Peptides against a protein of PDB entry 5CWW. Designs and how they scored, part 116

Target 1, 194 residues: chain A of PDB entry 5CWW
Amino acid sequence: VPKLQGPFDFDLNPEDEQDDEVELKDIYVIGEKPRVADLMRGEEEELEMMKEDQHNGLSLNIICLLSTSGQVKICLDIDGVEAQWLPPRSKNKRLFAPPPEPPSLLTFQTFDTLKPAEVTPDGWPMFSEDATSPYSFYVTHPAGITYISLTPWVFRLESELQSDSEAGTEFRIDLLAKGQGSERDRIFTQTRTQ

## One batch from the design tools (peptide; made by RFdiffusion4, then SolubleMPNN)

Design b2_p28_1_s1 (from b2_p28_1, 12 letters changed)
Fold by OpenDDE base, seed 2:
Structure b2_p28_1_s1 (fold): chain B 194 residues (1-194), chain A 28 residues (1-28)
Amino acid sequence: as target 1 above (194 residues)
Amino acid sequence: SKEEERLKELAKKLAELVKREKEKRKLE
């Protein structure tokens, strides 16, 4: 699991979300689509599997944050923070490298997976992957399970990133930002048997 | 609304990102 180490600066947080009030419980990272050049260094078997899964992945990392209240924050890694694999424990304390500026995350979307009445002090929401898609996942809480898919807007954003034309890009990006087309579906609700 | 302003700024930042990434690819 790439441990995103370090403080993140969140750009464009919703005003109503005072960072001080949101206790994070879980993080779900969707890695950027590997560049073809990086795929060539992988084992032949991984190359064949990736050729078949022409899943048009996003060329940016996506970081999903989950609060104790079941709030999901979808962030984009705009600085391209390469998942620094834990450098081998080279003992050399290079003392003097200025602390790298914390990577900036762009807050794309924030939404709740729980109703206010479902939020409990002992509640512990968790992310879980969808085996069928890297851009879909579940939020599991004692009150219920919510399916989330980023696929609709991820595809559109990637299309713009890969486009050679600037024509209409601004308009389409505006629509993408306003639409925030993440799918959200409560697939299970726990009935509190009184 | 505050949210509308946020979304406007989001669109701007995304557009800038797209532009930057395209420029990087042209240099490669």
Scores: peptide ipSAE 0.566, ipTM 0.929, DockQ to the pose 0.764
Fold by OpenDDE base, seed 1:
Structure b2_p28_1_s1 (fold): chain B 194 residues (1-194), chain A 28 residues (1-28)
Amino acid sequence: as target 1 above (194 residues)
Amino acid sequence: SKEEERLKELAKKLAELVKREKEKRKLE
């Protein structure tokens, strides 16, 4: 039985976001790139394709959260939540193991996809995937469709994660954090026929 | 600003993450 992932603790949530005020409507998960060691069991052709993909993916899971208001929260799985299978119920659950700390997500970025005037009580924003990129997606709402791409910072973060050099890492990470670099483009807006 | 402080802490946590992942790879 897959261990239910959650509840998640969100680290570095914006202070202005009281958890009680944000109603989540959708979740979009971008899984981490497969580890090379896990790929060695595949056919050579799959290995070559995966090597190319390995250069383009992040070694961390990304969890995107979407609120009723069209707010997107981009979170990083910093604990490396491996799909923990529930250990077979061996009878000796040592009762005294402290409950495992809930996995923590690092809130990387928060932004809105809707203008305040576009937010409606009956509005239901949803995520949809971009078939052309694992790190791009859409937020669809009756008011419009917003394209989002995480590619700009994902590449940089992965470069740091895979780097053997410490030179300049702190500086580049600082720039990454400050820039946050997600692309956001409203590709469609529903014109209110007055 | 509060956001600037948040970003500073974010940078710190990301740096720690990078460090941890590098250390993990050295042990493997």
Scores: peptide ipSAE 0.567, ipTM 0.929, DockQ to the pose 0.772
Fold by OpenDDE base, seed 3:
Structure b2_p28_1_s1 (fold): chain B 194 residues (1-194), chain A 28 residues (1-28)
Amino acid sequence: as target 1 above (194 residues)
Amino acid sequence: SKEEERLKELAKKLAELVKREKEKRKLE
C-alpha cells in the first residue's frame, strides 16, 4: 500500500466536520495519467494498454480517504506530490532538514456510504478497485457494498486542463465544483435476518 | 451557506490550477 508520507494538509475541509479526529481506515490512490514522454520508456506492450486509458485519465493524482463511519473524502493533489514511497527509514536522521511542507490536498467532495444506523464501532469499511475503470471503486462494509464512480467530473476537469481556450472555463469549473458529479450506488445491502 | 462559500472557493482554486497549467504549456 503506497503510504503517502506525512500529515496531509487538507485545504477546504468542511467546517462541520467536528475536530473529532476522523479515524481513517483506508486510503485509495488514483495516480495521474502518465506523460507521453514517460510512456516512451516503457515496453511496447505496456504502451498500447496505456494509450487506450490515457484519453480518459486525469493529469492529477486523486486521493480517496475512508473513515470508520464510512465517510469518503475525495481529494486532489494540486502540488503534484509524487507518491514518494517512504524511503526505508535509513538511520541517518538528517535531523535538521525542515520537515518538507506537508503536501496540500484539495478536498473536492465528501460523502457518506453508510446510513447512521449501519455505523458500528466494530465496522471496518475498505476500498476495493473496479477492474473495468481506474476512476471507479467500491466501498465494502459488513452492512453492504457501495459503488463509486468519479468518471463524470474527472473527464470534465481533464478537458479544462487540456483546453487551449479560456472562453467559458471559469463558468464550466463553477458548474463542476457545484455539481461534483460523483456517482454512488448501493449495489448490495446485507439483510439483517432478524 | 458555509457549503456554498466552500464550493465558491473550490471553484476559484480549480480555476487557478487550470490557469497555471495553461501558462506552463505556453512556456514550453
Scores: peptide ipSAE 0.566, ipTM 0.929, DockQ to the pose 0.789
Fold by OpenDDE base, seed 4:
Structure b2_p28_1_s1 (fold): chain B 194 residues (1-194), chain A 28 residues (1-28)
Amino acid sequence: as target 1 above (194 residues)
Amino acid sequence: SKEEERLKELAKKLAELVKREKEKRKLE
């Protein structure tokens, strides 16, 4: 299966999803929470937001992809975590260095926001933010609006990332992966006025 | 199932990620 030579390599993409059939329409990026060290250097306002938001943000970037069919793909930027510690790539880009491998995104979850009958050729699903939470957002489409929240698993994943103990981590991660845990609720459906 | 295998691999990769991040913090 030709891997989508896109700007991103999607690791663990569902096999049944012919990448060639998925036309991306929108991207929603949830940036990683700032490090405490960065917060100390940052604006006081960011520090206050982190203190008040009981929802400790994820220490990873999340990339949400939306297809024309209303499919949402939730991906984790695993390379972004590595890039922070990669020694500055030696400036000697040898002219013949293979093109940098596209950053790998770990496909965490894929789900649909539209029913097959709601998918239209002229439909244009779009992401929109939820002002109340950085880990919640909406998918808007002429057929309806879907609320999505990543908070349930984000919290658990961050807890593991921040834990000092390795005890039980593998088990809890396994549960997290199997559970997926994203909330998805259709909050509005456009009734076809016949 | 294919999905079960995917989830298993996902869990593995997440565990590796967590491990790596913890190791990074220990070096700091």
Scores: peptide ipSAE 0.566, ipTM 0.927, DockQ to the pose 0.792

Design b2_p28_1_s3 (from b2_p28_1, 10 letters changed)
Fold by OpenDDE base, seed 1:
Structure b2_p28_1_s3 (fold): chain B 194 residues (1-194), chain A 28 residues (1-28)
Amino acid sequence: as target 1 above (194 residues)
Amino acid sequence: SAEEERLRKLAERLAALVEKRKAERKAA
């Protein structure tokens, strides 16, 4: 039986966001791409194929959360939440193992996809995938459709994660964190026929 | 600001992750 790993604790949430007040409507997960180092343990032929397919993906899971208000929260799984299976019913309930600390997610970015006037109490925003990119997706709401791309910072972050050089790393990470470089583009707006 | 401090901490956490990954690659 799969172990339910939720709820997640969110590190570095904005102070103004009371998690208890945010009604989540949808979750979009972008799974991590395997680390090059982990791939190098495989057969040489797979290594050559992987060199050509420079896995242009992030070696971290990304968890996107969508609220009723159209707020998107982008979280990173830094600790690497592994799928845990409930141990087979071995009789020894180790009653005294401290409950494992809930997995934590790092809040990378939070932003809105709706204008305040577009937010409705009964609004039902939804994620949908972009078939052309694993790091792009859409937020669909009756008021409109917003295209979101994580590509700009995902590429940079992965470059740092795979880099053997320490030169300039801190500076580039600082820029990445401060830049919050997700792309947002409203591709459709429902015109209220006044 | 509170957000600036949050971003500072975010950068620190990401930097620590980068270093961790680097160390793991060197040990392998």
Scores: peptide ipSAE 0.606, ipTM 0.939, DockQ to the pose 0.810
Fold by OpenDDE base, seed 2:
Parts: sequence; structure tokens; C-alpha cells
Structure b2_p28_1_s3 (fold): chain B 194 residues (1-194), chain A 28 residues (1-28)
Amino acid sequence: as target 1 above (194 residues)
Amino acid sequence: SAEEERLRKLAERLAALVEKRKAERKAA
């Protein structure tokens, strides 16, 4: 029986965001690509093709959350939430076993796609995929459409995750964290005809 | 700032992950 993965706890949320006040409307999940090391068990031919495709995806799941206000939260699944099967019900369920710590997501970045004046109580922002890249997507709202790309930092992070070099890793990771390098571009704005 | 501290912690978590992955590859 699949274990119900309960609500995720979010690590490193911005302090200014009272998590309790953010109403989520949509979720966009970017699944992890297989690690090159896991592929080394496969045919040498797949390894060569993956080296040429500089766009080897991140070996982590990315969970994007969208609020009613158009706020996007980008989270990383560092712990690798795999489909956990419920252990067979051993009879002696000690009633007081603390619930297993919910899987935690690491909050990488939070940003807005709407201006405060564009936020409406009945607004319903939604994610939509970009067919050209798994790490790019759109946020659509009646007020406009915003293009988002995670590719700049995803590539760098994966490079660090796959590198055997320890030289400069801490520095590069620090720059990656501070840079918050997601691309964000409003590609369409609905003009309210007076 | 609070955000600077958050980013510092973020960097630490990511660095720890990178080291973990490196260690796993060396052990394999």
C-alpha cells in the first residue's frame, strides 16, 4: 500500500511569509532525472548521449507552489521523497510513536509574478508547462502571463552535484544560493480597456 | 538580515548535499 505522503514541511521559508497565510492554488512538479552514476549501470551509448545533452536535468525533484496572489515558491526535494510503501501493519503499533517527520522541502526561492494592483480575490493563477524545456514554465493569470526559467541555477547545481572536484565548491554554492538565478519575464499583460 | 541568514543556511544545506553525493560516488 502506498504510504500517504502527508503535507510537506518547508525548510528555510522566508520569515516574512507567515506560511499559514499563503493560500496555495497550484503545484508544478519537475521530476528528477536519473543520476549519471545510476546510468553508468546502463549501456555506454546512453552515457555519451547524456554528455552531449548539456541539458541533463537536476538529480532532485523540484516542487513549485503558486499562491492566489501569484507568489511562486520553488522548493527542492533534498531527501528524495521516494514512494514509500507502508510497512506491514505490525500488530504492536505503539500508539505514541511520534508521527514520522513529514518529508521536508527546502525552500530555494520565492518571488511574485503579479503586481499588488493585479491581485484580485477571485484571481486564479495557474502553472503551464513549456514544451521546449522541463525547467521552464508559465504562470498564467487574467492580468498577464509570466515566463519562468530555472535553467540558469539548475544547470549549475547539477554540475556541483556531479562534480568530483572539491575545489571552489563552497564558493560556487554560496553564489548559487545568493544569486537566486531564476529567470522571470512578463511576456503578456492584459490591458484593461476602459 | 533575516534573508541573508536564510541564504547562508540555504548554501550550507546545498553544500552538505553536494558533499553527500560526492561521498556516495566515492563509495560506489
Scores: peptide ipSAE 0.606, ipTM 0.939, DockQ to the pose 0.823
Fold by OpenDDE base, seed 3:
Structure b2_p28_1_s3 (fold): chain B 194 residues (1-194), chain A 28 residues (1-28)
Amino acid sequence: as target 1 above (194 residues)
Amino acid sequence: SAEEERLRKLAERLAALVEKRKAERKAA
């Protein structure tokens, strides 16, 4: 029997956001790409081709959350949430192992796609995919459409995750974290005809 | 600022992940 997973805890959530006040309306998940180490078990010749493909994705799941207000939260699954099955009900009163700590997501970035004046009670923001890139997507709302791309930081992060060099890693990661380099562009704004 | 501290912690978590992945590759 599949185990229901969640709710997720959010590590490093912004302090100004009361989790209880954020009504989530949509979720967009970008699945992880296979790790090089998992691919290395293949023939040596495939290894060289895969090195070029190593930069085609992130070896982490990305979970994007969208609130009613148009707030986007970009989270990283660092622990690698795997599908869990309910342990077979062994009749033996196994001492209630403390409930496993709920899976946590690392909050990478949070930003708004709507201006306060654009937020309406009946407004329903939604994610939509970009067919040209797995790391780009749109937030659609009656007030407008916002393009979002994670590309500026995703490939840099993956490069560090796959690097065998320790030289400069801390510095580059620090720059990556501070940069919060997701691209965000309002590509369409609905003009309210008065 | 609170955000600067958050970003510092974020960097630390990511750095730890990089090291973890490196260790996993060496063990494989």
Scores: peptide ipSAE 0.606, ipTM 0.939, DockQ to the pose 0.808
Fold by OpenDDE base, seed 4:
Structure b2_p28_1_s3 (fold): chain B 194 residues (1-194), chain A 28 residues (1-28)
Amino acid sequence: as target 1 above (194 residues)
Amino acid sequence: SAEEERLRKLAERLAALVEKRKAERKAA
């Protein structure tokens, strides 16, 4: 029987986020692309396809979380959360094994898609995919639609993950972390009919 | 700031991941 995964622990969550205040409404998962190095061992054809794909995917799972307030949290699965199976019911182990540590996600970025005045108690923000890019998506809300693209930093991060060069890696990663270059564009705003 | 410290830690975690991946590739 598969073990239900979650709740997740969020590493490097913003301090001002009281977990109790953020009601999650939707989750959007961007699955990792195979590592080029792993592909070289067996799937030369897939490697060629990935090289041709201008958008080399990130070799990490990305978990996007959306709150009722329209806050988006971009998390990275660094540890590679695998499906856990329930241990076989051993009859006798009354020993409360400490609950396994919940899987952790690394909070990369948090941002809002709604203005405070647009947040409503009955709002229902939702994710929707962008068919043109696996690392772009939309957040839809009655107040408007926001386009989000992770492509700028995803590309850079993957470049570092695949690089054999040690020169300048720390500097580039620092810039990547500080820049947090997700694109965000409000493409539609609902006109409030007075 | 708290955010600057968070970003510093984020960079460290990402750097560690990069090094881990490099090590894995060298060992393969």
Scores: peptide ipSAE 0.604, ipTM 0.939, DockQ to the pose 0.818

Design b2_p28_1_s4 (from b2_p28_1, 9 letters changed)
Fold by OpenDDE base, seed 4:
Structure b2_p28_1_s4 (fold): chain B 194 residues (1-194), chain A 28 residues (1-28)
Amino acid sequence: as target 1 above (194 residues)
Amino acid sequence: MAEEERLKKLAEKLAKLVEKRKEERKLA
């Protein structure tokens, strides 16, 4: 049974985004690739195959959120990675323990796929996968189709996550955060035939 | 200003994550 995960808090959400104004229409989840440390416990043959696959993925879940307005929010599940190492939740929920803080998603990037004039009240944007890459996808809307690729930063982030070198890490991460280099290309625009 | 500060905090959080992952690998 898929456990309904939520509510999620959005860490580092843009201040100008009133949560009340963003009606979510779709969610696209890119599952994490296994970590090398987790693979070391497996069969050696699986380890080699997975090492090759690890070079092609992020060891974090990515949660993409799509609003009615065609806004895409790219979030990283940092806490979910931490939760895997938490000892089994001791059943001693003391009645007076503050409710566990909702899991937080780290808002990496937010961008629009629609122009303001393309936003319609009846518009229902949707995600669709790209068969060529797990880190690329499409946003479809009656006004058009937008291609999105996370590849420009995903592999760089993973490289830092897997690097044993501390030298220059802070600098490279700063560049990655500032660059937020998701590719976004409108591949189709619906021409209103007058 | 707000965005720059957000990006700074983002970088800090990502850096902490990277360090955490490195520490986890050292302990394994």
Scores: peptide ipSAE 0.588, ipTM 0.931, DockQ to the pose 0.811
Fold by OpenDDE base, seed 5:
Structure b2_p28_1_s4 (fold): chain B 194 residues (1-194), chain A 28 residues (1-28)
Amino acid sequence: as target 1 above (194 residues)
Amino acid sequence: MAEEERLKKLAEKLAKLVEKRKEERKLA
């Protein structure tokens, strides 16, 4: 039986965000691309063809959260949340296993897709995928549609994750963290019918 | 100040992750 995972703790949430006040409406998960090394355990010849595909994804799950206010939170699954199964009813459950630490997500970036005046109590923002890129998506709200792309930083982060070089890694990561480089573009705005 | 500190911590955590991944590859 699958174990329900959660609640998730959000590590490095912005201080101004009281999680208690943020009503989440939607979740968009960008699954990690499998590490070719993990998939190719046994077939050496196909390794060269898949190297090109490795450059096109992040070896981390990305969890995007969308609030009622149109706030998007981009979280990284650093711990690699694997599907947990209920332990088999073994008779010798040591009674004193500490409660498992709740899974944590690393809050990478938070931003708004709506202006304050566009936020409505009845607004139901939703995620939708971009067929052209796994790291791009749309936030649809009655007020408009916002395109979001994570590509500006995703590939850089993956490059660091896959690099064997230590030279300049700290600097590049610092720039990546500070850059908060997700693209955001309002592609449609609903004209207020007067 | 708060956001700057948050970003610093974010960078540190990401750096640790990168190092962890590098170490894992070296052991494999």
Scores: peptide ipSAE 0.593, ipTM 0.933, DockQ to the pose 0.814; fails the geometry check
Fold by OpenDDE base, seed 3:
Structure b2_p28_1_s4 (fold): chain B 194 residues (1-194), chain A 28 residues (1-28)
Amino acid sequence: as target 1 above (194 residues)
Amino acid sequence: MAEEERLKKLAEKLAKLVEKRKEERKLA
């Protein structure tokens, strides 16, 4: 039986966000591409073919959170949260083990998909996938549909994660962090017929 | 000021991750 995971701690959350005030409505998870080094621990010969395919995704899980207000939070799983299963009902696990530290997610970016006037108390925004890209998705709300793409920074980050070069890495990472380069485009707006 | 500091810390954490991954590949 799968174990319910969470709560998660959010590292580097914006200071002005009272976590208790943000009502989450949906979660969208983009799974990591497996690292070649982790796959090849047993087979030396297949290492060369998988290096080319590594450029097609991020070797980190991405967790996208969506609030009632249409706020999107993009989080990175740096620690590598894995699926947990309920331990078999063995009778004797000592009740006294300190609870494991909750996993932390790194808050990369936060942005809104709705204008303040479009936010409703009963709003129910939802994520939907883009069939053409694992790193693009939509936020649907009665007021409209917003396209989001993480591609502008995801591949740059992966390039740094896979690079053997140390030259200029710090500078490029600084630019990546400051750029917050997710694409956001409102593709549909519901016109209120007056 | 608060966001600038947040972004600086974000960059530092990402840089540490990159270095960790590089070290892991050198040892493999």
Scores: peptide ipSAE 0.592, ipTM 0.932, DockQ to the pose 0.802; fails the geometry check
Fold by OpenDDE base, seed 1:
Structure b2_p28_1_s4 (fold): chain B 194 residues (1-194), chain A 28 residues (1-28)
Amino acid sequence: as target 1 above (194 residues)
Amino acid sequence: MAEEERLKKLAEKLAKLVEKRKEERKLA
């Protein structure tokens, strides 16, 4: 039986966001790319060709959350939250180890896809995938459709995660954190027929 | 101010992650 995971703590969540005020409507998970080095323990020659694939994704899970208000929260799974299964009902009352600390997600970025005037109490924003890119997606709301791409920072972050160079890392990470660089483009707006 | 501090902490956490990954690769 799968273990129910949660609640998740959101590390570095914006202070102004009261946990109780944000009704989440949808979740979008971008799975980490497998570490090629862990998969290829046996085949040295294919390692060179697959190194190119390592450059095409992030070695972290990305969890995107969407609120009723059209707020998108982009979180990084730094700790590597794995699917947990309930241990088989072993008869032995194993002393309950203290409950593991709840898994935390690192809040990378939060932004709105709707203008304040577009927010409605009955609004139901939803994520939808972009078939052309695993790091791009859409937020669909009755008021409009917003294209989002994480590619500008994802590849930079992965480059740092895979780099053996220490030179300039701190600076580049600082720029990445401050810039955050997600693309956001409203591709469709529903015209309110007055 | 609060957001700037948050972003600073974000950068620090990301930097620690990068270092952790580098260390893991050195041990592997």
Scores: peptide ipSAE 0.593, ipTM 0.933, DockQ to the pose 0.801; fails the geometry check

Design b2_p28_2_s2 (from b2_p28_2, 12 letters changed)
Fold by OpenDDE base, seed 2:
Structure b2_p28_2_s2 (fold): chain B 194 residues (1-194), chain A 28 residues (1-28)
Amino acid sequence: as target 1 above (194 residues)
Amino acid sequence: SAEEEKRRKVLEALKKALEKLRKEEKEK
């Protein structure tokens, strides 16, 4: 299991001028699509299971952050491509490898799952997985449940990442950034019985 | 607007990421 170890430097966080101490309550990580070459080193049975899951996955890790207010940040690990699998710990070499530079996270999208009136001091939002898709998940809160899907943009982004042509890349990336981001659907709302 | 600036930063970062990935693929 790739352990995301270390402080994520949100170097690419736009200066959220809102010093509002966004208290993070939960993190949801979507791992990058395994490269076929890395799969060949595993047991044949694991290879077959992963081949079936060769759905159109993103070659980048996605890190979703959830605040106490129900704000979701969708972040991309753009440095994760350099994640050199450290060779297995041979016992003796005290090689003080410099600590790996913390991965740079790019905030792709930020959105709210709760209305301001739904935010309560005792209400804690949480992530939950969608068993049907690795790129879909839920935000659960006492006020309601919100379905989130990254599928509208993940495939497009992956297509750009795998594209050999630089022609039109800027235009297509611009469309990704300006287009409709993640799908959001409030599937349940708790009615306050007054 | 703050939104436009955010979009610009995302675009620049994505562009850099793409450039890096393409270089790595060419070296393989």
Scores: peptide ipSAE 0.149, ipTM 0.685, DockQ to the pose 0.062
Fold by OpenDDE base, seed 1:
Structure b2_p28_2_s2 (fold): chain B 194 residues (1-194), chain A 28 residues (1-28)
Amino acid sequence: as target 1 above (194 residues)
Amino acid sequence: SAEEEKRRKVLEALKKALEKLRKEEKEK
């Protein structure tokens, strides 16, 4: 998984206008699906299996940010889209090409995994992967464990990214933006033993 | 609401991203 090493420009994050220094505690990256063109070098059977997997993946990198308060930001690497469609820049590293601009992250969704009363100075939330799905993960905290799934919107977004039809695009994107975002389910809550 | 404004910004950004993708596909 290419570790997107920062710096990330959050210029597209409308929430960064709030001066509240959200202390980030953890980052979880979901890499983009492999490009079909890179897979064409494989056997036909691998191509069929990968076609099924490609229908279930997003062509964008997803970067999840977790704050000390248990706030999750789901960010999309939009600049990564431009890089995918740019023909492989000929290896002529023009020595004088301006350093690639850091990827601009779009905050798709922000939500809390903890109630205000569950936030403690000593309690640190962390991401953990779901081995059953690349688009599902957990936020673990001493107060509880929250399951998160991006599947409700990832498929729809990918369909729009792959769609050649401009008809209804605005409507479908509006549904993506206004609709239910990520699934969030508290699967475990630590009961305060009085 | 602040949430509606955020959603609008996401929508606009997604729209722009899709427009760029489509343009790049047409230019290939």
Scores: peptide ipSAE 0.147, ipTM 0.678, DockQ to the pose 0.062
Fold by OpenDDE base, seed 3:
Structure b2_p28_2_s2 (fold): chain B 194 residues (1-194), chain A 28 residues (1-28)
Amino acid sequence: as target 1 above (194 residues)
Amino acid sequence: SAEEEKRRKVLEALKKALEKLRKEEKEK
């Protein structure tokens, strides 16, 4: 169970406070890929399965937020990276360690899965996993089902995080920010029986 | 480590790039 139990401080720009209180309905978390060092403590069989999955997952946690209106926010856990590199805090649970600061979430992308006319007070969207890909999922609503894939950018971001060369980093990150975001496809629409 | 410092720099750059894009969209 990802221990992301703490209130996430959304580094929402204070100007986004003027946007209508987006009522959140659901949260979908994609955990970071296991670290090789942590896998070395596990059985050899799990290591072979991860080597065969050619799709090296992202070393960051991804948190997807879903509103009652069908808006999806894709967030990256930046503090998760910092925590990975912090020397393992000695297991001395000092009772008085200040609660770890809530992880800062960076909003990578925001998009809608419903048309304004499809939003109903009684219809709530929900996340569901894709069994074929860890970086793909569905948003299900009475009006329809939308497929979402993070694969277009996740691999590029991970490649940048693992790159040995600082040359061109700013350019590549700019391309990631301006480039094609998540794939979105409406796979089913409920026909209103007039 | 050198790898830790590199990852931090990438994340800082990503944040700056996203902030810049948001500002450019508001000025338009």
Scores: peptide ipSAE 0.187, ipTM 0.695, DockQ to the pose 0.639
Fold by OpenDDE base, seed 5:
Structure b2_p28_2_s2 (fold): chain B 194 residues (1-194), chain A 28 residues (1-28)
Amino acid sequence: as target 1 above (194 residues)
Amino acid sequence: SAEEEKRRKVLEALKKALEKLRKEEKEK
């Protein structure tokens, strides 16, 4: 799990996100697709596993934030892009390098997994992985389990990130905007025994 | 919808960020 060294900078969030001081309860990180160069150094077995997962992973880290109220915020690590696109800065370890700027996170999507009536003081939502897909996960809460998949947009975003052509960028981004966001499905709801 | 408008704003921010990154790469 890539250790995201906080604090996160949310300066890239649209102004209208009332960042209501949402108390964060859990964080789920989806690591960026390993660079081809890193794959070549990996054992042949890791290469075979990546070939089978036809889902071209996103070249950005995805940080999912979960609030106590069951709100999920899907964030993209934009600094990860800078690291890939910018030539490695010369290793001149100047001793006085300013502290690394906190990673800039772009909030891509925010949605709720719980209804207001399901939010309880003692009920804490948690992330859990989906063993079948790196871009799918669950939010578990005593009130129910919600399946979330990022697959509807991840591939499109990756295609945009890999595109060197500025032509059509606006159109492709617009398609991402107008497209359905993350898949969200409540797969289990606890029936309150009245 | 308010959600669609929010998404649009986010993607506009994303677009700007991507454009910035691409420009920075070309200038190097």
Scores: peptide ipSAE 0.154, ipTM 0.679, DockQ to the pose 0.042; fails the geometry check

